# Designs tried in a protein design run: peptides against a protein of PDB entry 7UQJ. Part 76

Target 1, 160 residues: chain A of PDB entry 7UQJ
Amino acid sequence: PELYQNFNITPPRGVLFHGPPGTGKTLMARALAASCSSDERKITFFMRKGADILSKWVGEAERQLRLLFEEAKKHQPSIIFFDEIDGLAPVRSSKQEQIHASIVSTLLALMDGMDNRGQVIVIGATNRPDAVDPALRRPGRFDREFYFPLPDVKARFKIL

## One batch from the design tools (peptide; aimed at target 1 E97, target 1 (a further copy) K95)

Design b2_p21_7_s2 (made by RFdiffusion4, then SolubleMPNN; its pose is not in this set)
Fold by OpenDDE base, seed 1:
Structure b2_p21_7_s2 (fold): chain B 160 residues (1-160), chain C 160 residues (1-160), chain D 160 residues (1-160), chain A 21 residues (1-21)
Amino acid sequence: as target 1 above (160 residues)
Amino acid sequence: as target 1 above (160 residues)
Amino acid sequence: as target 1 above (160 residues)
Amino acid sequence: MDEEVEKLTLEAAEKLAEQAK
């Protein structure tokens, strides 16, 4: 808090988990939610897949994002986890459909509009950080990034 | 190498990982890529989901497959991992849409057209090996199959 | 068997696994299938994702559900696992498309029509039990529910 | 909460980085 204030840095609202699939990004977001939840302070965990927002909510994706953020704010402390966020907010290209552009703009506005005093954290997970719109990776949005490396072969043989 | 030459067997270009989801097929393909990658020899890992090729690239799936194999060849040594490959190359039925038939035919041609001296390995993962077109399971294609069994309940309780 | 007969309770045909994604619902369903499969008694495991039934089988989803249940009955003892079943059978709303309503009605009829002497078990997995049509959660359908809690952070750090 | 999530995320990232060595 104080460190971010001293450097005039808005505290990170969004954390980007990036790295190969099967490295445990989704599982980490959940473990974080569980560890931050105590008997006195239950965290509400909201999860959405990026591709599901586009496919299941064609024409209503923007409204559903707004509702998600309102619900997260209502049930704070809360975590919003976007799995496969590159499916929701692909890099802006000249060929990008207007629908994707409007969803990205809505997500940007929602992240910008969060009160820094609010207890809503947004976690994005992607296998392709370069496929996520760089506007989402700016300060006050997904301004922290954590790389999830592959476990080595030996670590994996202990899991099986 | 020599064993395959002596038996006039074209070295396997494709490996089929089959078995239950959550058995670590995707994670194994990645651990293999990591273990084969040294500081001197970086392996490029290409991953596609079978259903994503059909849904995201309606009408361009064949072209995108060609581009994927060209890019893999350009960035060799490389691994192409098809997750949920049964979504890309379902068994040919009399009711199979022409679109699926053309995608399968393109994938067959691309696998047949790989140079045996090339450093491109194709890994397919499926939960339903019987739902994959048998033409893909012939010599020079996915001619090796690895079964990923479920960890027993006891092994799993150590993972949780 | 006898206990269910004595209480005039139809034995549970459906089990609902609910809880956060990555808690191992899919992996548990499979471990159950493996543990119930012996050398003398192989269990056939059928898996479908709820959203895939809607997206891949537009207009044929009902027929594909019927075929799935017939095939499961033919290959009994068998398990039908529906992953993300909330995508297949969302809660009935006044805005629910006729297509979803007909798929839900078909699934209800198939679950009701299973012979209690049959060796077909249905497992549904969801992250949102409240998004599944309550009609599926009635006796003779998904009448048992198992919650999959998040592992704590410490348990997870042993998995990685 | 943000500080706790940050701390846990950092510790998790460090542990993942150690396991990758």
Scores: peptide ipSAE 0.006, ipTM 0.279, DockQ to the pose 0.029
OpenDDE base, seeds 2, 3, 4, 5: peptide ipSAE 0.000, 0.010, 0.006, 0.007; ipTM 0.364, 0.382, 0.331, 0.373; seeds 2, 3, 4, 5 fail the geometry check

Design b2_p21_7_s3 (made by RFdiffusion4, then SolubleMPNN; its pose is not in this set)
Fold by OpenDDE base, seed 1:
Structure b2_p21_7_s3 (fold): chain B 160 residues (1-160), chain C 160 residues (1-160), chain D 160 residues (1-160), chain A 21 residues (1-21)
Amino acid sequence: as target 1 above (160 residues)
Amino acid sequence: as target 1 above (160 residues)
Amino acid sequence: as target 1 above (160 residues)
Amino acid sequence: MDKEAEEASLEAAAALSEQAA
């Protein structure tokens, strides 16, 4: 939120970090949280893995998302970081369990319900941006995207 | 600055990144600069090595610091990153050359002269936080400190 | 060593990491060391700054290099990381002090003397690959090069 | 140091280390 007010930027409801695994996506999210927190105003950093929300909370995933967003709102300014968000919000397919469609729907509704004046930032990280539901990548949701390139992959393969 | 205005945080005039060498301090600073810049509002990133300011600018180091802060103010929002700041601002001792004491004094005055409304962030990186003058680590200067631990192999496995 | 055995790669005697300052070169070297170390086989990580070997060991720099390589051989599998290797091994010029030419000569001889069956990897990091003696960049020495680009500033500009 | 800043720095170093891996 603060970064956005001084830059006269409408705070994005969400930011998508994408790139190969180990490109510093999670690092960046935490570093942003740390740089924004002061002694007087700590930014509360909420981290969730996308697959964990689906796997640990069978039938409760929607409720857990709602609780997470409520908690983030209570503790604003806050960051919600979804690591591996492609596990939480897979592209809608005719073969997806109704549960996955419902979770994505809930996340869409939660992001849409965020007041632009709210001091909650949502960061999603993925290795597979094409596996994330395009509805999440629309304006007012994850409307900002960041590519984290591998440190030149050709280089890395030569050390190995 | 901006990150701190929205959170109603007194923007720290400076942030101290400390930890073992090669823990990503410089990369974090560059990452923060990149995350804070938009297509419309580019954050200007100024990088200086502490030892270079002392060694390359014998008798001109104070002037170079003033010019750097003036340039950062002209190009705000901006980040000034001092890599190896312990080389620029060693702990004041009775045996320190008057030049080092003068450079530290100039840096203190420049940080103290930063308007809290200014869009200039100062980041100092060091491997030796105890080798940095404690006067720089006071409120209104490098009043925020971040420890960059060695990547604990165990911690890395948890991000994956 | 293990990375190379599993990939059936002839372990390069040396790898040159190059790119702008703060692109994660040192962190990559540490991460490689960490990823290659197991509970049973810890890789010993030796770090030296190029400038420190010249400045701290006036007249002893060659001896310190020999001792470093002997110690790495005793503690194999091991990594020797030279940070800022352009400070240790500047390009040979007619204006180089005979000391610099001798240090580069010693490093060349040490790398050439490394048995290809030895479990010692040498990593050099530099911001200025063109400032490194081309003799070090030949086969059997730093024969693998890796470019570390800046984290694409354009991607990050969109979060704001 | 704020424990949260230390944890953030830990993960900062860890993910940069993953980039580095």
Scores: peptide ipSAE 0.000, ipTM 0.282, DockQ to the pose 0.040; fails the geometry check
OpenDDE base, seeds 2, 3, 4, 5: peptide ipSAE 0.000, 0.000, 0.000, 0.000; ipTM 0.211, 0.208, 0.260, 0.220; seeds 2, 3, 4, 5 fail the geometry check

Design b2_p21_7_s4 (made by RFdiffusion4, then SolubleMPNN; its pose is not in this set)
Fold by OpenDDE base, seed 4:
Structure b2_p21_7_s4 (fold): chain B 160 residues (1-160), chain C 160 residues (1-160), chain D 160 residues (1-160), chain A 21 residues (1-21)
Amino acid sequence: as target 1 above (160 residues)
Amino acid sequence: as target 1 above (160 residues)
Amino acid sequence: as target 1 above (160 residues)
Amino acid sequence: MAKKTEELTLEAAEALSRQGA
């Protein structure tokens, strides 16, 4: 939150890190959390995997998301990092529409309900940005996107 | 390739990357793969998630592992990277013992069956090294372990 | 070490990791160091920042480089990682030519003086490969180069 | 962001190198 305040930039509610697997999305999210933490103001870092929320909390995924956002709000300033967010919020046109639709709807509502004054940043990481529901990628949600390219394999080939 | 020649070290069949989530295990594995590739000799990088193999291939996980190792052998030199290997090969004492036991047994056999002359390296990444079956962590399997600590917040402040 | 034996490739004396800041160059260097270490043979990892060597050791940078290479040689097998090597070895055409020229000359001599049998690898990371003295990028020095691409710059600009 | 990633990567790597030592 404060990092963005100092730049007179409205902090994004959500940031999407996208790029091939193993491009450092999760590392970057942790790095951001750590870099935004000071001795005086520690940022609380909440990490969840999208697929884990679906698989471990069948029927309670919405409740777990609500609790996560409440906990993040309670422990402000905080970062919620969703690793593999495409696993949590797949495109609505997927054959598992009903279960995913409710979770997506809940996540949308939670992101929309984040007061712009809230010291909560949501970072979603995905290997498949096109597999993330476009509704999550709208302004006020994951409205900022960072691509994490593969290390240029060609340039690496020149070093080895 | 060349880096290891000078050290007269027998390449590990398997390398376990362990450490907290988002410490760059997957990035490192990709970077290793890229770093070992040259213009003349490209390393083929196979990436699988442990949980994906279990969930997507219910009843076929063993076959998929065999196919993966065969494909890796066919495309030598190659790296097989298992992200979240604790999801593929949990400790046998877990309540899902039967399904996991067969997959673990297959993975063990595949790793044991890797000819020491094989140009196939297996990298397993886990956030929970203690959740990986100890049999996988024995000599001739994942016999080398690398810990990926959280970025030291204090060290970051010195770099910013 | 062992991974390179199987590829019959002569280990580079120096490897240049280049690419925009935060593309994982330093992570990769450390992961390589870790991956080359075993329980029987630990690789000693020496890390220095180019700018830190210039700024902290004004007038002693050459001596510090010599000591670093001596220490690395003493603790073989070892990796010397220069982060921000463009800060240590800028292109000679820079207005601080005289001080940088001597440091570059020393680094060149140290890299040239590495016996090909030496178990010392030098990794330089830079965000500005064109800011690194071309003499360092010649065969027998940083003769191998890995590009670490930015995550989609356009996507980053939307998140920053 | 990029610098922070490098730094985080550096630190992660330092911590790796220290723990592997």
Scores: peptide ipSAE 0.013, ipTM 0.337, DockQ to the pose 0.101; fails the geometry check
OpenDDE base, seeds 1, 2, 3, 5: peptide ipSAE 0.006, 0.007, 0.006, 0.000; ipTM 0.267, 0.355, 0.363, 0.240; seeds 1, 2, 3, 5 fail the geometry check

Design b2_p21_8 (made by RFdiffusion4)
Pose (drawn by RFdiffusion4):
Structure b2_p21_8 (pose): chain A 160 residues (1-160), chain B 160 residues (1-160), chain C 160 residues (1-160), chain P 21 residues (1-21)
Amino acid sequence: as target 1 above (160 residues)
Amino acid sequence: as target 1 above (160 residues)
Amino acid sequence: as target 1 above (160 residues)
Amino acid sequence: STVLEEYEAELEEMMEVARAA
């Protein structure tokens, strides 16, 4: 931590996995979760699938998001993987419902808002990156974007 | 206050920060929240978002807005910051749930009934200005609109 | 009434001010209420909003609306003004609440209960006219309309 | 001066009005 405090830098804590289906996005997230449970320093893994937080009560989806990010603050070494994040956080449109744009606005305020979110890495895997809200694809929330391509010749050999 | 009486004008009590993502809106609100808590006279900063207002009971979201504005009047030199305000106050639509139009109407009534001395300042950052209701964007509610643009060369040099 | 009842032209049961925001609709009702700064028993003015009638309880909103109309009948020549009548009477649909729908179901029955010797006039204002419920715009209700447009050059010169 | 410095100065003026009220 002194190497990051040597400068006035904060580490990148957000990655967006994107690429075609079957290219290794969830596999990489699974390998990262299995590696986080065997290095004997507790990096807590929070798995979230799509719109797992959707509810029929008003304001319960934003409350579940606030609770997920808070429980992530309780244990500092924690990770949040959002599988199929284009179904949880679509581009905010006036035509669609307000529960969607309200979830996206809560996710924006919880990733880079007024309060610091802590040592929480946020990973999102998507097949449709341009269905993710563009305000979620900037540094401070999903700094990096890993493109997982279809494998080339050497990579297919290695997979086989 | 005599200058605002000599000319028959009311000081603006509302600002709408708007601009592209990552251009300085939450940063300015964070710097103003730190400047509220340093000096010999204290300004009280009230931070809000859509999650700690929206409720699942009838008449509880507008009651939380009224409690916010009454508590800010009590601590009278005050700032209220609504981040991602298009999620809290979308454009009123009959094809939406009634809770969002009811929040926008309660917010319009509470802003039209403030102290009328420049004591409660309301600051909102929408990232998208069109999504916010036009009744809130008229002078009398959110008087000023600060456009935080993408920085030009001198500004990029100063930021770097 | 000695003059206007000679010709049998009935006064309107419901007159609707509609237009863009900031066009002076609240000013016209405030100026008509200052024309109620006159002596008693003539042009009693009631200033209500799309809020401060609707409540947590199930009967106080309709009971209060029936009482407002009864106090309007009690003082014979009277005017009821509903500012932001889309807040009190939104469009009834299947995303609509039950309390607003019953407010509309009582306001319609109270406007059809108003007699033909027109001594109570209900003026209502809105910035979005096709967001008020369609039933109050039917004949025998809010049927005469005043459009308040943005000002032209001479009008802006007079305002300045 | 940048746009952010100019807007910060205008916000400081609003803070002084709120304190002097």

Design b2_p21_8_s1 (made by RFdiffusion4, then SolubleMPNN; from b2_p21_8, 11 letters changed)
Fold by OpenDDE base, seed 1:
Structure b2_p21_8_s1 (fold): chain B 160 residues (1-160), chain C 160 residues (1-160), chain D 160 residues (1-160), chain A 21 residues (1-21)
Amino acid sequence: as target 1 above (160 residues)
Amino acid sequence: as target 1 above (160 residues)
Amino acid sequence: as target 1 above (160 residues)
Amino acid sequence: MTLLEKIMKELKELMEIAKNA
C-alpha cells in the first residue's frame, strides 16, 4: 500500500495469465489462492469462463459481472479468475462485437472501480494475449502478465 | 534422437495419461506445459477435449484434427493435449461408432504422419485406458503411458 | 491406523475441498492423485460430478453410488472424488429435495460403511460448503476440510 | 504484505521454479 502510494504507482489489480490453452493457467490460478490461504486467512475464489460470460449470460453478462465483483468484494480476500478471457474478444461479427465491447467496458469499469485497498485480485487467463483488449492490459487492470509457456520436450522427459 | 535411432525404436510421440477422472491428467499435462517453457523457448500447447471433437466438429472433426496437427507443426515446439480422449471411444450406437472410428483413424494417421524430428508431442488423457482404441496405444503413437493414481491420505496431508 | 485407534479418533474418510469454483479443487484432487501414486503403488481415482449424480443417474443415483464405492473398494488404494458435491444440495424444488436427500443419505451410509482399514478416500469438492449437508461434514465422513482459495502450485511444482 | 503482493510473490517464485525445472 504505502509503497505504491509513494511511487505514484497504481497497485496491480489484475494478473493476466497468458500462454497456450492447457498450459496450467487455470491450474495456476487455481494454485495461488490455496498457497495464499491459511486456516486463518481463507481466500475466496470465483471462476468464470469468458465463453460462458458471453453465452450463458446473454443480455445480462454485465449484470452478472457486477454481481461477481460485488460477491468477491463481500468475500474478501478473494480472487476472480476469468478463464479463457480471450473468449470475450470480439469475434468478427458486428453484432457480437458490440456485445463483447459492452462486456469488456463493464469489466474495465469494475476493475477500475475496485478500491486500491480491496483484497480482490482478478486473474485473467488467455491463450491469445493479442486477442485481449489492450485496455484490459493497462495499469490498474491486468497490468501484470505471466506467460504460461508449454513444456519443452527435454524438460518434460526429465520430469516424467 | 540418436538413442532411438540406434536401437531402431520409434521415438515416442504420444503420451497417454491414464487414471481415473480428476487424477491430474489434465492438470499434469497443463503443469508439464507450464514447467517446460522458458522465456527463451516457448512451447505451444493445444488442448482439445475428446467430447468436443465429437460434438462441436460434427462432420468436420477429421478436418479440425488435421488443422490442429498442422498448427501444432507450425508452432513447434508444441504439445497437443487431448483431454478425455476416451470420449473418442465408440459409444455402442452404430452410427456414432462409424463416426468415432473415422476420427480415431484420422488421429492415427496424423500421429503416424508426424515427422520423427518434429517437436510435437501428443498427450492423451483418459480415465478409461481400456476404452482408448488399442491402435492409439501402439509404438509411435501413445506409446508412453503414465498412470495418474490417487493420493494416499498421509502423503496428501503432508503436502497440503 | 494405530494412531487413530489409540486415541479413539475416527480416521478421516472424507476430505472436503471447499472454495469458490475454479479454485483448483478438481485440480488438486487431480494433482494429489498424480503425486501419491508411484509405479509400484497405483491408486485408482474415481471422479463423479454432483450434478451428474443427479442428472445422469435419474432413479438409479443411489445404485450408481453403491457401485462406485464397491468399485473403489475393489481397486484399493483408491479415491472417490465428487466434484461439485454442492450439486447434490437441494435445489428449492420439493421433488428434487427428496431425491437429493435420498442420494445424500446413500452417500452418508456408504461413507459410514467404509471399513476403517480401507484404503479408500473420498474427496468432495464444493464451491459452497454451506450448501453441503452438515451430515456429510461430521467425523468419519468429510471430516477434514481444505479450503481451496486456489490450490498451491509451490507444493505441486515441488512434487512434479 | 497485501494479498496481491503475496500472490505475486508466490507467482514469481512458481514461475522461477517452473523455469528451473
Scores: peptide ipSAE 0.024, ipTM 0.266, DockQ to the pose 0.103
OpenDDE base, seeds 2, 3, 4, 5: peptide ipSAE 0.016, 0.037, 0.027, 0.005; ipTM 0.356, 0.386, 0.354, 0.383; seeds 2, 3, 4, 5 fail the geometry check

Design b2_p21_8_s2 (made by RFdiffusion4, then SolubleMPNN; from b2_p21_8, 12 letters changed)
Fold by OpenDDE base, seed 1:
Structure b2_p21_8_s2 (fold): chain B 160 residues (1-160), chain C 160 residues (1-160), chain D 160 residues (1-160), chain A 21 residues (1-21)
Amino acid sequence: as target 1 above (160 residues)
Amino acid sequence: as target 1 above (160 residues)
Amino acid sequence: as target 1 above (160 residues)
Amino acid sequence: MTLLEKIMEELKKLMEIAKNA
């Protein structure tokens, strides 16, 4: 807290997990919520898929995003995980582009509106970091990026 | 290479990852791509879902498969990963059966058409090996099968 | 076995894996089946998705559940894994609610009808334990609950 | 330590473990 105030650094609010699908981004986001959950301090984990935000919430996606952030704030400390956040990226259809732009703008506003002291972390997972709106990747939003390399096969074979 | 020529054995072109969903078949396919990628020799990884081949490429699935194999050949060494390849299996609706049969036939032809020296590996993942067309499981196609057992719980609980 | 008889304790028949989606509940259910499968004693693993039970088995879901339990009994020791068992929870549409209630009632009856000595374990996975019918969570059914915390990331990265 | 800082440290440790594995 004090450190970020002193250096005029916008505290990180969002973490972008990028890397190919099935590298365990979703599973890592979940793993983080568990490892950071103690008996004394349970982290509430909210999960949404980017494609579901567009498809299930047709005409109400912005409202559902607001509700999600409000619920996350009520249940803080919390993690909001957006799986396949690149699913919010405009597909090259003009009509979808406006809808996607509205949803992205709402997400930006919600991330910007999060209090710096809020114990709400947003994790976005994508396989296409370049398809994520650059505005989401700016300081105070998804300003921390973690590449999920293809899991080291060696490590994985020790487990299978 | 030489070993397969000497024994008149058609070199394996395809690997079938079979085992229940969420055993990490997709993750292993990706892990393989990563482990085989050195700094000097990056393997290009192409991923498609069986269901997407049927649903997204309505009427053009065969063309998209051809393009995928061409792109994989251009970017060799490469891995083509078909997740949920059993999603190409005919659902018992006659009209879908013909479409699925055409896609499967195209995939067979593309796998057969891969040069024996091509550094393109095809990985299919399924939870239902019996739902995969037997023609795909013949020599020169998905002729290597890896059962993804349910990950050893002991190994996994050391991880969870 | 003897221990449960002596204490008049209904032996656990079902295990509920609850926790957010992609924590590896499915993967754990699978891991359990593998770790309990030795070379001498293979456990047969049956997997169904809650949503598939509702959507694929329209009008025959109860019959398909019966067949599944019969097949599991024939292939014991076996695990029946219901992924997304909360997908059997009524969506707030009245007509679906009756259908879901019938399926849930059938599942209850099948779980109740399992002989205490049967080597069939039922694993249900949900991200919404509160959406799982409380009747499924009673003794003799899904009476063991395992919270899948977001997997300990430490443990998981030792594996990835 | 903020929850975010804790998560970020944990993530870093995990990524290091993943790189060293």
Scores: peptide ipSAE 0.022, ipTM 0.303, DockQ to the pose 0.125
OpenDDE base, seeds 2, 3, 4, 5: peptide ipSAE 0.016, 0.011, 0.014, 0.005; ipTM 0.243, 0.211, 0.344, 0.345; seeds 2, 3, 4, 5 fail the geometry check

Design b2_p21_8_s3 (made by RFdiffusion4, then SolubleMPNN; from b2_p21_8, 11 letters changed)
Fold by OpenDDE base, seed 5:
Structure b2_p21_8_s3 (fold): chain B 160 residues (1-160), chain C 160 residues (1-160), chain D 160 residues (1-160), chain A 21 residues (1-21)
Amino acid sequence: as target 1 above (160 residues)
Amino acid sequence: as target 1 above (160 residues)
Amino acid sequence: as target 1 above (160 residues)
Amino acid sequence: MTRLEKIMAELRKLMEIAKNA
């Protein structure tokens, strides 16, 4: 908090992990959550899949998002990890997207409504950053993006 | 060949990665593929989601599995990675499972039909190993299982 | 580097992976190195064992550490992975530890001397985080710790 | 050798065996 407050930099509320499938986005998010957690300061890790929120909670997806953010705030410091976030908030293309549009708008409002003092970090993971609504990628939302490349063979493990 | 032949051990054709979501199963499979790939001998990595094979290929899932195994054999050495394999081959429970049963039987036949001399490894990933048909977990199929634990929270990030 | 630069968080110079033997610390470090390496931005991965630095380089361990850090800086972005770092930097207990104390002091100085802008990440792995000198676990050094829990043994490695 | 390094070594060995098969 203070480091960002002192620099007048809005602390990133959201981080987008993007890259090909199985590049360790989810593992990294879990590892980060684990790493930031101490005996004194346990970070609570909430995980949801974007498509699961839509499919399992037909008509309740907005309420489930609200509950998730409330629970994350209650258990702060916390990380909310959205796996496959492009499934939750696809770019606006076709008519069936009104329900998606409401879910996107709710997620936008929830991310915007996080107090700068809130100890809640949101991590979105996607294989297709361009399939995520650009509104989610604006400052105060998923304003930081991290690319997870394929583990290339050319990673020179110089075992010195 | 000789090491397994000499011990009368059927070389594992399949490896099951299991553990909670986001424990790095997919990343591990990719990292393994990358680490085993050299400039001289590139390993081809095929990735499919179990649920995607069922949902995208209604009535063609068996054919798509056959094509996948043929393509993997054509591009050997190769790894076939099934993410969320429990979505492809659920335990036999209810009537809608006849289609699942045919897909499971096809996958069983494809895994059984891989020559011990084939340079094709199959990796299945699941969050629910008990939701995978036990027939797939028998010798000559997914006969090796690796658990991916949650990174535990006791990672003291002393953010002092 | 960019991950932390984008966060305006002082990039941890060091990350401590700790947990029981065989929990995947080394594999995770390799997978992370590989996942952060792209065609455009290859990450160089340097691996050393703590005990090997002491045993193989009697009287030259400090020089080898300096060379390792110089080479890592020359090949930035880079990861230095110390496996079994407790073998390199044991907690200060007895008289034979003067040689260990000099190596620890050299490692401390090297970690402190990394510019915050340096694209060098140090990962230490240990089975015994409490056996690592607390001076290495301070801010600007191994200030981030990740616990790797035992994969519960019920991963029936039927190596059939 | 960590269990996961053993797993990796074993998977590499499996890949080498598959490679040499």
Scores: peptide ipSAE 0.006, ipTM 0.426, DockQ to the pose 0.283
OpenDDE base, seeds 1, 2, 3, 4: peptide ipSAE 0.000, 0.025, 0.000, 0.007; ipTM 0.284, 0.408, 0.246, 0.380; seeds 1, 2, 3, 4 fail the geometry check

